Peptides against a protein of PDB entry 2ODG. Designs and how they scored, part 9

Target 1, 89 residues: chain A of PDB entry 2ODG
Amino acid sequence: MTTSQKHRDFVAEPMGEKPVGSLAGIGEVLGKKLEERGFDKAYVVLGQFLVLKKDEDLFREWLKDTCGANAKQSRDCFGCLREWCDAFL

## One batch from the design tools (peptide; aimed at target 1 G38 Q48)

Design b2_p13_1_s4 (made by RFdiffusion4, then SolubleMPNN; from b2_p13_1, 7 letters changed)
Fold by OpenDDE base, seed 1:
Structure b2_p13_1_s4 (fold): chain B 89 residues (1-89), chain A 13 residues (1-13)
Amino acid sequence: as target 1 above (89 residues)
Amino acid sequence: MEEELKKAALEAL
């Protein structure tokens, strides 16, 4: 499948202190909801991704339940974190 | 186990 430039920008470098909205699939609406739940940085969502043992179904379900992400948004976010981890973890 | 993992991060925040 094709990826967005946002995805490519995120996976290309260490994430450092990047805001949660830097994740592919996470726009302004979802980013605000995640921030309200305490997920203000991309690395906090990374933490949940790792707690869920990088499981796609668990993570995407969690993201849907947490911020209302649709199927594409959760897929994009999962893929973003998966590929970042493959490169840097 | 899966449900516990899903809520772990939120409970810690």
Scores: peptide ipSAE 0.148, ipTM 0.754, DockQ to the pose 0.155
OpenDDE base, seeds 2, 3, 4, 5: peptide ipSAE 0.131, 0.113, 0.135, 0.113; ipTM 0.745, 0.739, 0.749, 0.737

Design b2_p13_2 (made by RFdiffusion4)
Pose (drawn by RFdiffusion4):
Structure b2_p13_2 (pose): chain A 89 residues (1-89), chain P 13 residues (1-13)
Amino acid sequence: as target 1 above (89 residues)
Amino acid sequence: SDEEEEVFEKLAE
């Protein structure tokens, strides 16, 4: 999984109030759609992951159906958000 | 926002 340094940096230090486009697998275009959906911060999106009980199928369907992210981009967010939780939850 | 409030309400459960 050739995730950008953001994946490791994200699970290496607290998220703080970083923008949603900071989450691995969420690009600027995708960050904009989630922002329009009320997710102006990444911790709001991580909340969606927690609500879905880490259900990968529900999460991928949610992200894809919510913004059109491909099956590839959703994998980065799942492991990225999940791994952050492993160190942080 | 509506979506944000829904996520936070669910997390408060």

Design b2_p13_2_s1 (made by RFdiffusion4, then SolubleMPNN; from b2_p13_2, 6 letters changed)
Fold by OpenDDE base, seed 5:
Structure b2_p13_2_s1 (fold): chain B 89 residues (1-89), chain A 13 residues (1-13)
Amino acid sequence: as target 1 above (89 residues)
Amino acid sequence: SEEAEKVEKLLAE
């Protein structure tokens, strides 16, 4: 599997105040839906990722249920957070 | 997930 430039840009540096839309797999549509549910920053989604103990199935299911992410979008988002954590957490 | 639902509820408040 290969990663996108968006993924590489995200995992390469501290997350800071990056918007939720900076996460790989999260575009404008999903980003807006996440923001409406209170997930306005990438670090809030990171928090959910950590609360779910980095479990891929649980996180991807949550993302699907929360914003309607498809399999690819949830995979990309999960991978983005996993690799960010590997580098910085 | 129960934990996921709790988080979502808190953020929606």
Scores: peptide ipSAE 0.069, ipTM 0.683, DockQ to the pose 0.112
OpenDDE base, seeds 1, 2, 3, 4: peptide ipSAE 0.066, 0.065, 0.065, 0.034; ipTM 0.673, 0.671, 0.672, 0.650

Design b2_p13_2_s2 (made by RFdiffusion4, then SolubleMPNN; from b2_p13_2, 5 letters changed)
Fold by OpenDDE base, seed 5:
Structure b2_p13_2_s2 (fold): chain B 89 residues (1-89), chain A 13 residues (1-13)
Amino acid sequence: as target 1 above (89 residues)
Amino acid sequence: SAMAEEVERKLAE
């Protein structure tokens, strides 16, 4: 599968204080829902990703349950964090 | 899920 420019932009550099909406698959709608649930920064979602030990099924299920992400959105978000971790962790 | 709900609860504290 191909990646988006948004994905490439995110995985290319340390995420620092980037908002949750910077994650691939997370647009304004999902971003707002995540922020309302306390996930205001991308690194908070990264934290959950790591707590789930980078398990794709668990993370994507969590993301769906938390903000209503569909299959593509959760796949894009998971892939974004996975590749970021491969580069920086 | 219970997991998602628990995370939400803790982040809301």
Scores: peptide ipSAE 0.069, ipTM 0.708, DockQ to the pose 0.151
OpenDDE base, seeds 1, 2, 3, 4: peptide ipSAE 0.063, 0.061, 0.060, 0.063; ipTM 0.702, 0.700, 0.699, 0.702

Design b2_p13_2_s3 (made by RFdiffusion4, then SolubleMPNN; from b2_p13_2, 7 letters changed)
Fold by OpenDDE base, seed 2:
Structure b2_p13_2_s3 (fold): chain B 89 residues (1-89), chain A 13 residues (1-13)
Amino acid sequence: as target 1 above (89 residues)
Amino acid sequence: SAMAEEVEEALSK
């Protein structure tokens, strides 16, 4: 299993004010749905990830329920946040 | 739809 360039770009640096769409697995459609729910920045989704105690199943289920992410999208998003946290948290 | 998911997946990369 290999990561995307989008994933690598995200985990390489502090996320700062990056939009939610900067997360791996989150394209324009999912990004807009997340923004409509109040998750406009990547760090807001990070907050949810942390509230769920970094649990993969819980996070991926939440993402699916919140924006309709499929299995690959939720996996990519989870992996992106996990690796970012390993580097910076 | 499958097509919509494919497009969104591509945009998410």
Scores: peptide ipSAE 0.088, ipTM 0.623, DockQ to the pose 0.030
OpenDDE base, seeds 1, 3, 4, 5: peptide ipSAE 0.039, 0.031, 0.028, 0.057; ipTM 0.644, 0.620, 0.645, 0.656

Design b2_p13_2_s4 (made by RFdiffusion4, then SolubleMPNN; from b2_p13_2, 6 letters changed)
Fold by OpenDDE base, seed 4:
Structure b2_p13_2_s4 (fold): chain B 89 residues (1-89), chain A 13 residues (1-13)
Amino acid sequence: as target 1 above (89 residues)
Amino acid sequence: SAMEKEVLEQLAK
């Protein structure tokens, strides 16, 4: 598979206080919706990813239900968090 | 999903 530069930038370093919009697949529209639901930082979405035990189907469905992410957006976001965790957890 | 609902329920307690 191919990845975006946004993905590569995110997985290359600790995420710290990065906003939710730094996640691959999360643009301004989805980011605003996530922030309105309390997911303002990337690490909050990471928390949900981990609570769902890194299950791809569960996470992608949650993201769709929470902010209206389409299949590509949820795939990109999942892959971003998966690879970040592989590197830093 | 059922799992997502269960997780959210537990977090809300």
Scores: peptide ipSAE 0.061, ipTM 0.651, DockQ to the pose 0.109
OpenDDE base, seeds 1, 2, 3, 5: peptide ipSAE 0.047, 0.038, 0.055, 0.051; ipTM 0.639, 0.638, 0.656, 0.656

Design b2_p13_3 (made by RFdiffusion4)
Pose (drawn by RFdiffusion4):
Structure b2_p13_3 (pose): chain A 89 residues (1-89), chain P 13 residues (1-13)
Amino acid sequence: as target 1 above (89 residues)
Amino acid sequence: LEEAVTKAKELEE
């Protein structure tokens, strides 16, 4: 999973108020769609993951149906958000 | 995190 340094950096330090495009697997284009959806910050998107009880199928369908992210990009967000929770939740 | 969960639920309503 050749995730960018952002994946390790994200689960290496607190998220603070970093932008939603900062989450691994969410590019600038995808960050814009989620932003238009009311997720201007990454901690709002992590909240969606927590609401879905880490249901990978619901999460992937939600992200894909919400912005059109591919099955590949959604995998990065799931492990990225999930691993952050493992160190941080 | 609680606030983020609440905001996520509000967006879904």

Design b2_p13_3_s1 (made by RFdiffusion4, then SolubleMPNN; from b2_p13_3, 4 letters changed)
Fold by OpenDDE base, seed 2:
Structure b2_p13_3_s1 (fold): chain B 89 residues (1-89), chain A 13 residues (1-13)
Amino acid sequence: as target 1 above (89 residues)
Amino acid sequence: LEEAVEHAKKLLE
């Protein structure tokens, strides 16, 4: 499975204050829903990812329940955070 | 799974 340019752009550098919408799999629709729930920055979603012990099933289920992400969106988002953590955490 | 997710979500509150 190939990654998107959005994924590559995210994992290539420290995330800093990047908005939640910069995460792969998170577009305008999901981004707004996440922001409404308090997840305005990518690092807040990273926090949830880490609280869930980087567990793919738990994270993807959380993302689905929180913003309605479908399987591809949750997979892309998980992969984005996983690879970012592998590089920078 | 759902129970674990709910517990984790509470940690951010």
Scores: peptide ipSAE 0.094, ipTM 0.719, DockQ to the pose 0.123
OpenDDE base, seeds 1, 3, 4, 5: peptide ipSAE 0.066, 0.051, 0.089, 0.086; ipTM 0.682, 0.674, 0.722, 0.708

Design b2_p13_3_s2 (made by RFdiffusion4, then SolubleMPNN; from b2_p13_3, 5 letters changed)
Fold by OpenDDE base, seed 1:
Structure b2_p13_3_s2 (fold): chain B 89 residues (1-89), chain A 13 residues (1-13)
Amino acid sequence: as target 1 above (89 residues)
Amino acid sequence: MEEAVEHAKKLLE
């Protein structure tokens, strides 16, 4: 599958203080829902990704349950974090 | 995955 420019922009550099909405697959709707749950920064979602030991099924299910992400959104978000970790972790 | 969501909530308290 191909990636978006949003994905490429995210995985290209250190995460820093990027907002949760900078993650691929996370738009304004999902971003607001995540923020309401305390996930205001991308690195907080990264934290959950790592707590779940980078497991795709667990992370995507968590994201669905937490903010209502659909299959594509959760796939994009997972892939974004996976590739960022491959580059920088 | 109630457990994962619940765990995340606890971590954020």
Scores: peptide ipSAE 0.075, ipTM 0.712, DockQ to the pose 0.170
OpenDDE base, seeds 2, 3, 4, 5: peptide ipSAE 0.080, 0.043, 0.057, 0.055; ipTM 0.713, 0.686, 0.703, 0.696; seed 2 fails the geometry check

Design b2_p13_3_s3 (made by RFdiffusion4, then SolubleMPNN; from b2_p13_3, 6 letters changed)
Fold by OpenDDE base, seed 1:
Structure b2_p13_3_s3 (fold): chain B 89 residues (1-89), chain A 13 residues (1-13)
Amino acid sequence: as target 1 above (89 residues)
Amino acid sequence: MEEAIEHAKKLLE
């Protein structure tokens, strides 16, 4: 599968204080839902990703349960964090 | 799987 420019922009540099909406697969709707649950920064979602041991099924299920992400959105978000970690972690 | 997610969420509370 191909990646989006949003994905490439995210994985290209340290994420710093980027908002949760900077993650691939996370638009305005999902971003607001994540923020309401306390996940306001991309690094907070990264934290959850790492606590779940980078497990794809666990993370994608968590994302679905937390903000209602569909299969594509959760795949894009997982891939975004996985590739960021491969580059910077 | 769901239980593991619940545990992870509790750690963030």
Scores: peptide ipSAE 0.079, ipTM 0.724, DockQ to the pose 0.132
OpenDDE base, seeds 2, 3, 4, 5: peptide ipSAE 0.063, 0.070, 0.061, 0.066; ipTM 0.712, 0.717, 0.714, 0.721

Design b2_p13_3_s4 (made by RFdiffusion4, then SolubleMPNN; from b2_p13_3, 5 letters changed)
Fold by OpenDDE base, seed 5:
Structure b2_p13_3_s4 (fold): chain B 89 residues (1-89), chain A 13 residues (1-13)
Amino acid sequence: as target 1 above (89 residues)
Amino acid sequence: MEEAIRHAKELLE
């Protein structure tokens, strides 16, 4: 599948202190909901991704249940974190 | 929500 520029921008460099909204698939609406649940930085979502052992189904279900992400949003977010980890972990 | 997911969320709270 093709990726967005937002995805490419995220996976190309260290994550640092990037806000949760910098993740592909996470717009302003989902970002605000994640922030309200304590997931204000992309690295916090990365932490959840790793705790779930990079399992796609578990992570995407978590994201859906946590902020209401649809299938495309959760797919984009998962792919973003997967490729970032492939590059930097 | 699967129990594993619930557990993971609780670890971060």
Scores: peptide ipSAE 0.065, ipTM 0.711, DockQ to the pose 0.130
OpenDDE base, seeds 1, 2, 3, 4: peptide ipSAE 0.063, 0.051, 0.054, 0.057; ipTM 0.704, 0.706, 0.707, 0.702; seeds 2, 3 fail the geometry check

Design b2_p13_4 (made by RFdiffusion4)
Pose (drawn by RFdiffusion4):
Structure b2_p13_4 (pose): chain A 89 residues (1-89), chain P 13 residues (1-13)
Amino acid sequence: as target 1 above (89 residues)
Amino acid sequence: LEETEEETLERFH
């Protein structure tokens, strides 16, 4: 999973108020769609993951249906958000 | 999933 350094950096330090496009697997284009959907910050998107009880199928459907992210990009967000929770939740 | 989005925005936004 050749995730960018952002995946390791994200689960290496607190997220603070970093932009949603900072989450691994969410590019600038995808960050814009989530932003238009009311997720201007990454901690708002992490909240969606927590609401879905880490249901990978619901999460991937939600992200894909919400912005059109591919099955590949959603995998990065799931492990990225999940691993952050493992160190941080 | 729409309901979970509304809940998420209410709780975390």

Design b2_p13_4_s1 (made by RFdiffusion4, then SolubleMPNN; from b2_p13_4, 5 letters changed)
Fold by OpenDDE base, seed 5:
Structure b2_p13_4_s1 (fold): chain B 89 residues (1-89), chain A 13 residues (1-13)
Amino acid sequence: as target 1 above (89 residues)
Amino acid sequence: LEELEKKTLELFS
């Protein structure tokens, strides 16, 4: 499947202190909701991704329940973290 | 997911 430039920009380099909104699929609306729940940095969401053992269904369901992400948003976010981990973890 | 939810940040905040 095709990816966005936002996805490619994220997976191309170390995550560092990138805000949660830098994750593919996470725009301003979802980003604000995640921040309100304490997920202000991309690495915090990465932590949740890892706690869920990189399980796609669990992560996407969690993301939906946490910030209201739709199917595409959760898919994009999952793919972003998966590919980042493949490169750097 | 419910069992794993206890590991999430929301429950510790």
Scores: peptide ipSAE 0.080, ipTM 0.715, DockQ to the pose 0.302
OpenDDE base, seeds 1, 2, 3, 4: peptide ipSAE 0.077, 0.077, 0.078, 0.077; ipTM 0.711, 0.712, 0.705, 0.700

Design b2_p13_4_s2 (made by RFdiffusion4, then SolubleMPNN; from b2_p13_4, 6 letters changed)
Fold by OpenDDE base, seed 2:
Structure b2_p13_4_s2 (fold): chain B 89 residues (1-89), chain A 13 residues (1-13)
Amino acid sequence: as target 1 above (89 residues)
Amino acid sequence: LKELEELTLKLFA
């Protein structure tokens, strides 16, 4: 499927200290909610992604439950982390 | 759901 420029920008380089809002699918609304739950950096969400063993259904459900992400937002975020891991992990 | 609850990271301020 077609990806956004935001996705491409994220997966193209090391994650470093990028904020949670740099993840594809995570805008200002979802980012604020994630930050309120302690997920202020993209790498913290990566941590959750990894402890869920990169399982798409589990991660997307977690994201929905945690910040109210819809199907597209959770799909975009999952795809972003998956492809980043494929490139750098 | 139970698996998700168990594996969800718990973060503290």
Scores: peptide ipSAE 0.359, ipTM 0.831, DockQ to the pose 0.240
OpenDDE base, seeds 1, 3, 4, 5: peptide ipSAE 0.034, 0.032, 0.048, 0.037; ipTM 0.622, 0.604, 0.658, 0.646

Design b2_p13_4_s3 (made by RFdiffusion4, then SolubleMPNN; from b2_p13_4, 5 letters changed)
Fold by OpenDDE base, seed 4:
Structure b2_p13_4_s3 (fold): chain B 89 residues (1-89), chain A 13 residues (1-13)
Amino acid sequence: as target 1 above (89 residues)
Amino acid sequence: LEELHEKTLELFS
């Protein structure tokens, strides 16, 4: 599938202290919900992604359960983290 | 997955 510029911007560089909302698929609504649950930085979500062993189904389900992400949002977020890891992990 | 969520935050925070 095609990716967004947001995705490309995220995967192109170390994520550092980027906010959770920098993740593809995570807009203001989902970002706020994630922050309320303690996931304020993209790297915290990365941590969850890694704890789930990069499993797409598990991660996307988690994201859905945690912030109400829909299928596209969870797919975009997963892809964003997957490709970031491919580049930097 | 809520339990996992809490555990993850404990580990990564």
Scores: peptide ipSAE 0.058, ipTM 0.711, DockQ to the pose 0.691
OpenDDE base, seeds 1, 2, 3, 5: peptide ipSAE 0.053, 0.057, 0.046, 0.052; ipTM 0.708, 0.707, 0.701, 0.712

Design b2_p13_4_s4 (made by RFdiffusion4, then SolubleMPNN; from b2_p13_4, 5 letters changed)
Fold by OpenDDE base, seed 5:
Structure b2_p13_4_s4 (fold): chain B 89 residues (1-89), chain A 13 residues (1-13)
Amino acid sequence: as target 1 above (89 residues)
Amino acid sequence: LEELEKETLKLFA
C-alpha cells in the first residue's frame, strides 16, 4: 500500500512529545476523542499498541471502540506505529 | 480486549 506524507513524517524521526494527532489516520475529530480518553500523546497510543503485543486486529478494534476510527483510519494508524517501531524499537 | 482497555484507561484515573 502507498503511504501519506503524514505517515512518512512520523516514522522518520523519534516520537518525542508529538501529539496524538500526528499519527497517520488520526485527524482532528479522532484526536479530540482520544484526548478526552487520556490518549493525548502519540506515545500513549504507542503504549496501547505494545500492550496489545502489536496485534493488528486487536489494535484496530481497540481504536475503533475508543474513538470511532473507520477501517482506513485504523489501518493507517496501525501501519504508522508498526513502521516506527521497526525503525526505532 | 475489554479488560486490556480498562487496564490502560485506569492509568489516567
Scores: peptide ipSAE 0.038, ipTM 0.669, DockQ to the pose 0.407
OpenDDE base, seeds 1, 2, 3, 4: peptide ipSAE 0.036, 0.032, 0.032, 0.038; ipTM 0.679, 0.599, 0.642, 0.680

Design b2_p13_5 (made by RFdiffusion4)
Pose (drawn by RFdiffusion4):
Structure b2_p13_5 (pose): chain A 89 residues (1-89), chain P 13 residues (1-13)
Amino acid sequence: as target 1 above (89 residues)
Amino acid sequence: LVEKGVERAKELN
């Protein structure tokens, strides 16, 4: 999983109020769509993960259906958001 | 922030 340094950096320090495009697997284009959907900050998107009880199928369907992220990009967000929770939740 | 994000995510659903 050749995730960018952002994946390790994200689960290495608190998220603070970093932009949603900062989450691993969410690019600038995808960050824009989620932003238009009311997720201007990453901690709002992490909240969606927590609401879905870490249901990978629901999460991937939600992200894909919400912005069109591919099955590949959604995997990065799942492990990225999940691992952050493992260190932080 | 996480708690605030959870509540906002619920409102956006």

Design b2_p13_5_s1 (made by RFdiffusion4, then SolubleMPNN; from b2_p13_5, 4 letters changed)
Fold by OpenDDE base, seed 5:
Structure b2_p13_5_s1 (fold): chain B 89 residues (1-89), chain A 13 residues (1-13)
Amino acid sequence: as target 1 above (89 residues)
Amino acid sequence: LLEEGVEKAKELL
């Protein structure tokens, strides 16, 4: 599988205060929906990812249920957080 | 447990 430049940009450095829309797979539409639910920063979504013990199925289902992410969007977002954690956690 | 917690997490934020 190949990754996007957006993915590579995210996983390459500390997350800091990056907005939720910085996550791969999360565009303006999904980002707005996540923000409306209180997930305004990427690190809040990271928190959910960790609470779900980095489980792909659980996280992707959560993302779908929370903001309507499709299969590709949830895959991209999961992969983004997984690889960020591999580098920094 | 984790699956059930998903909905709770959404409600808390």
Scores: peptide ipSAE 0.060, ipTM 0.697, DockQ to the pose 0.123
OpenDDE base, seeds 1, 2, 3, 4: peptide ipSAE 0.047, 0.044, 0.038, 0.050; ipTM 0.668, 0.681, 0.667, 0.692

Design b2_p13_5_s2 (made by RFdiffusion4, then SolubleMPNN; from b2_p13_5, 5 letters changed)
Fold by OpenDDE base, seed 3:
Parts: structure tokens; C-alpha cells; sequence
Structure b2_p13_5_s2 (fold): chain B 89 residues (1-89), chain A 13 residues (1-13)
């Protein structure tokens, strides 16, 4: 599958204090919904990804239930975190 | 609200 420049920018460096909206698949609409639920930083969503043991189905279901992400958005977000972890974790 | 989101993830395990 092809990736976006947003994905490449995210996976290229430590995420630090990047906002949740920096994650691939998370635009302004989903970002605001995540922020309203307390997930304001990308590293908070990373935490959920790790709690779910990097399981794709569980993470994508959680993301859908939490902010209404569609299949592409949840796929992009999962892939973004997976590749970041492969590089830095 | 963050606690609710975290608990939701835990329930999937």
C-alpha cells in the first residue's frame, strides 16, 4: 500500500509532543473528537496502541468507537503507529 | 473522559 507524506513525516523522527492530528488518518474532524476524549497528543494514542498489544483489529475497532474513524482512517493511523514503533521502540 | 477511553481499550483485551 502507498503512504502519504504525512505518514512519512511522522515515522521519520521521534514523535515528542506532536499533537494527535499529526497521526496519519487523523484529520481535523477526528483530531477534535480525540482531543475531546482526552487524547490530545499522539503519544496518548500510542499508549492505547501499546495497551492493545499492537493488535490491528483491536486498535482499529477502538479508534472507530472512540472518534468515528472509517476503515481508511483507522488503517492509516494503525500503519503510522506500527511503522513508528518499528523504527523507534 | 480520558479514563473512559482507556477503559474502553482495556475491555477489548
Amino acid sequence: as target 1 above (89 residues)
Amino acid sequence: LLEEGIEKAKELL
Scores: peptide ipSAE 0.338, ipTM 0.874, DockQ to the pose 0.163
OpenDDE base, seeds 1, 2, 4, 5: peptide ipSAE 0.320, 0.334, 0.323, 0.336; ipTM 0.868, 0.874, 0.868, 0.874

Design b2_p13_5_s3 (made by RFdiffusion4, then SolubleMPNN; from b2_p13_5, 5 letters changed)
Fold by OpenDDE base, seed 1:
Structure b2_p13_5_s3 (fold): chain B 89 residues (1-89), chain A 13 residues (1-13)
Amino acid sequence: as target 1 above (89 residues)
Amino acid sequence: LLEEGVKKAKELL
């Protein structure tokens, strides 16, 4: 699949204190919903990704249930975290 | 807030 520039920008460097909205697939709407649930930083969502043992189905289901992400959004977000971890974890 | 999100993740395991 083709990735977005947003994805490439995220996976290219340590995430540090980047906001949750910097994750691919997470736009203004989903970002606000995640922030309202306490997931304000990308690394907090990374935490959930790791707790779920990097399982795609579990993570995408969690993201859908937590902020209403659709299939494309959850796929993009998962791929973003997967590739970041492959590079930096 | 965050506790609910964490609990949800745990329930999926």
Scores: peptide ipSAE 0.121, ipTM 0.767, DockQ to the pose 0.140
OpenDDE base, seeds 2, 3, 4, 5: peptide ipSAE 0.039, 0.074, 0.081, 0.033; ipTM 0.692, 0.703, 0.713, 0.660

Design b2_p13_5_s4 (made by RFdiffusion4, then SolubleMPNN; from b2_p13_5, 5 letters changed)
Fold by OpenDDE base, seed 4:
Structure b2_p13_5_s4 (fold): chain B 89 residues (1-89), chain A 13 residues (1-13)
Amino acid sequence: as target 1 above (89 residues)
Amino acid sequence: LLEEGVEKALELL
C-alpha cells in the first residue's frame, strides 16, 4: 500500500496537541463530526485505538459508526495510528 | 469489545 504525505507527516513526530484533523483519512467533514462527539485531538482517537487493543476491524467499525468514515478513510486513519505507535509507543 | 470500547470512550469524555 502507498501512503499520503499527510500520513508521513503524522507518523514522523510526537503527536502532542495535534487536532483530530491531522490524522490521515480525517478531512474537514469527518474532523468536525469527531469534534462534535468530543474527539477534538488526535490523542483522544489514539486512546480509542488503544482501548480497542489496536484491532483493525474494531477500530475501523468504530470510526465508521462515530463519524461516517468510509473504507478508505478508516483504513488510512488506522494505518496512521498503527505506524505512529510502532515508532513511538 | 467494540461496545465496551465505545462505552469507555464516552465515559472519558
Scores: peptide ipSAE 0.072, ipTM 0.701, DockQ to the pose 0.141
OpenDDE base, seeds 1, 2, 3, 5: peptide ipSAE 0.060, 0.055, 0.068, 0.063; ipTM 0.689, 0.681, 0.701, 0.695

Design b2_p13_6 (made by RFdiffusion4)
Pose (drawn by RFdiffusion4):
Structure b2_p13_6 (pose): chain A 89 residues (1-89), chain P 13 residues (1-13)
Amino acid sequence: as target 1 above (89 residues)
Amino acid sequence: TAMKALEEYSKSL
């Protein structure tokens, strides 16, 4: 999983109020769509993950259906958000 | 913006 340094950096320190495009697997284009959907900050998107009880199928369907992220990009967000929770939740 | 996010959480529930 050749995730960018952002994946490790994200689960290495608190998220603070970093932008939603900062989450691994969410590019600038995808960050814009989620932003238009009311997720202007990453901690709002992490909340969606928590609401879905870490249901990978529901999460992937939600992210994909919400912005069109591919099955590949959604895997990065799942492990990225999940691993952050493992260190932080 | 917050209302929009809440709508997404509500759909998920």

Design b2_p13_6_s1 (made by RFdiffusion4, then SolubleMPNN; from b2_p13_6, 12 letters changed)
Fold by OpenDDE base, seed 3:
Structure b2_p13_6_s1 (fold): chain B 89 residues (1-89), chain A 13 residues (1-13)
Amino acid sequence: as target 1 above (89 residues)
Amino acid sequence: SDELAQKQLEELE
């Protein structure tokens, strides 16, 4: 499987203040839902990812329950955060 | 826009 350009753009540099919609798999619809739940920045979702000990199943289930992400969206988002952490944590 | 289309593609792909 190949990654998207959005994924590559995200993992290439420090996260900073990037909005939640910068995460791979998170478009306008999911982004708005996440923002309504208080996850307005990518680093807030990163925080949840880390609280869940980088566990893929737990994170993807959380994302599904929180914003309605499907399997591909949650996979893309998880992979995006995993690779970012591998590069910068 | 291209950016919007890309975000939607990433979300819905």
Scores: peptide ipSAE 0.241, ipTM 0.768, DockQ to the pose 0.034
OpenDDE base, seeds 1, 2, 4, 5: peptide ipSAE 0.168, 0.168, 0.177, 0.201; ipTM 0.684, 0.684, 0.693, 0.768

Design b2_p13_6_s2 (made by RFdiffusion4, then SolubleMPNN; from b2_p13_6, 11 letters changed)
Fold by OpenDDE base, seed 5:
Structure b2_p13_6_s2 (fold): chain B 89 residues (1-89), chain A 13 residues (1-13)
Amino acid sequence: as target 1 above (89 residues)
Amino acid sequence: SMEKAQKSLEELK
């Protein structure tokens, strides 16, 4: 599996107040849609990830339904949060 | 519930 620099940058440090667009797989289009639904910070999406008990299928489906993420975008976002949690949670 | 959490955030738009 290959990761992006964006993924590595996110996983390397506490996420703090990073915007939702800092998540791997979340560009400007998806970020804006997430913000419009109240998910403005990366930690809010983390919250949803945790509420879904880190379940990949549930999270990726949620992301698709919420902002229209495609398979790659949802995979990248899930992997980003999973690895962040492995490091810091 | 999981759905309630998402719906609560809808109110922030």
Scores: peptide ipSAE 0.060, ipTM 0.681, DockQ to the pose 0.121
OpenDDE base, seeds 1, 2, 3, 4: peptide ipSAE 0.041, 0.053, 0.039, 0.049; ipTM 0.662, 0.680, 0.657, 0.682

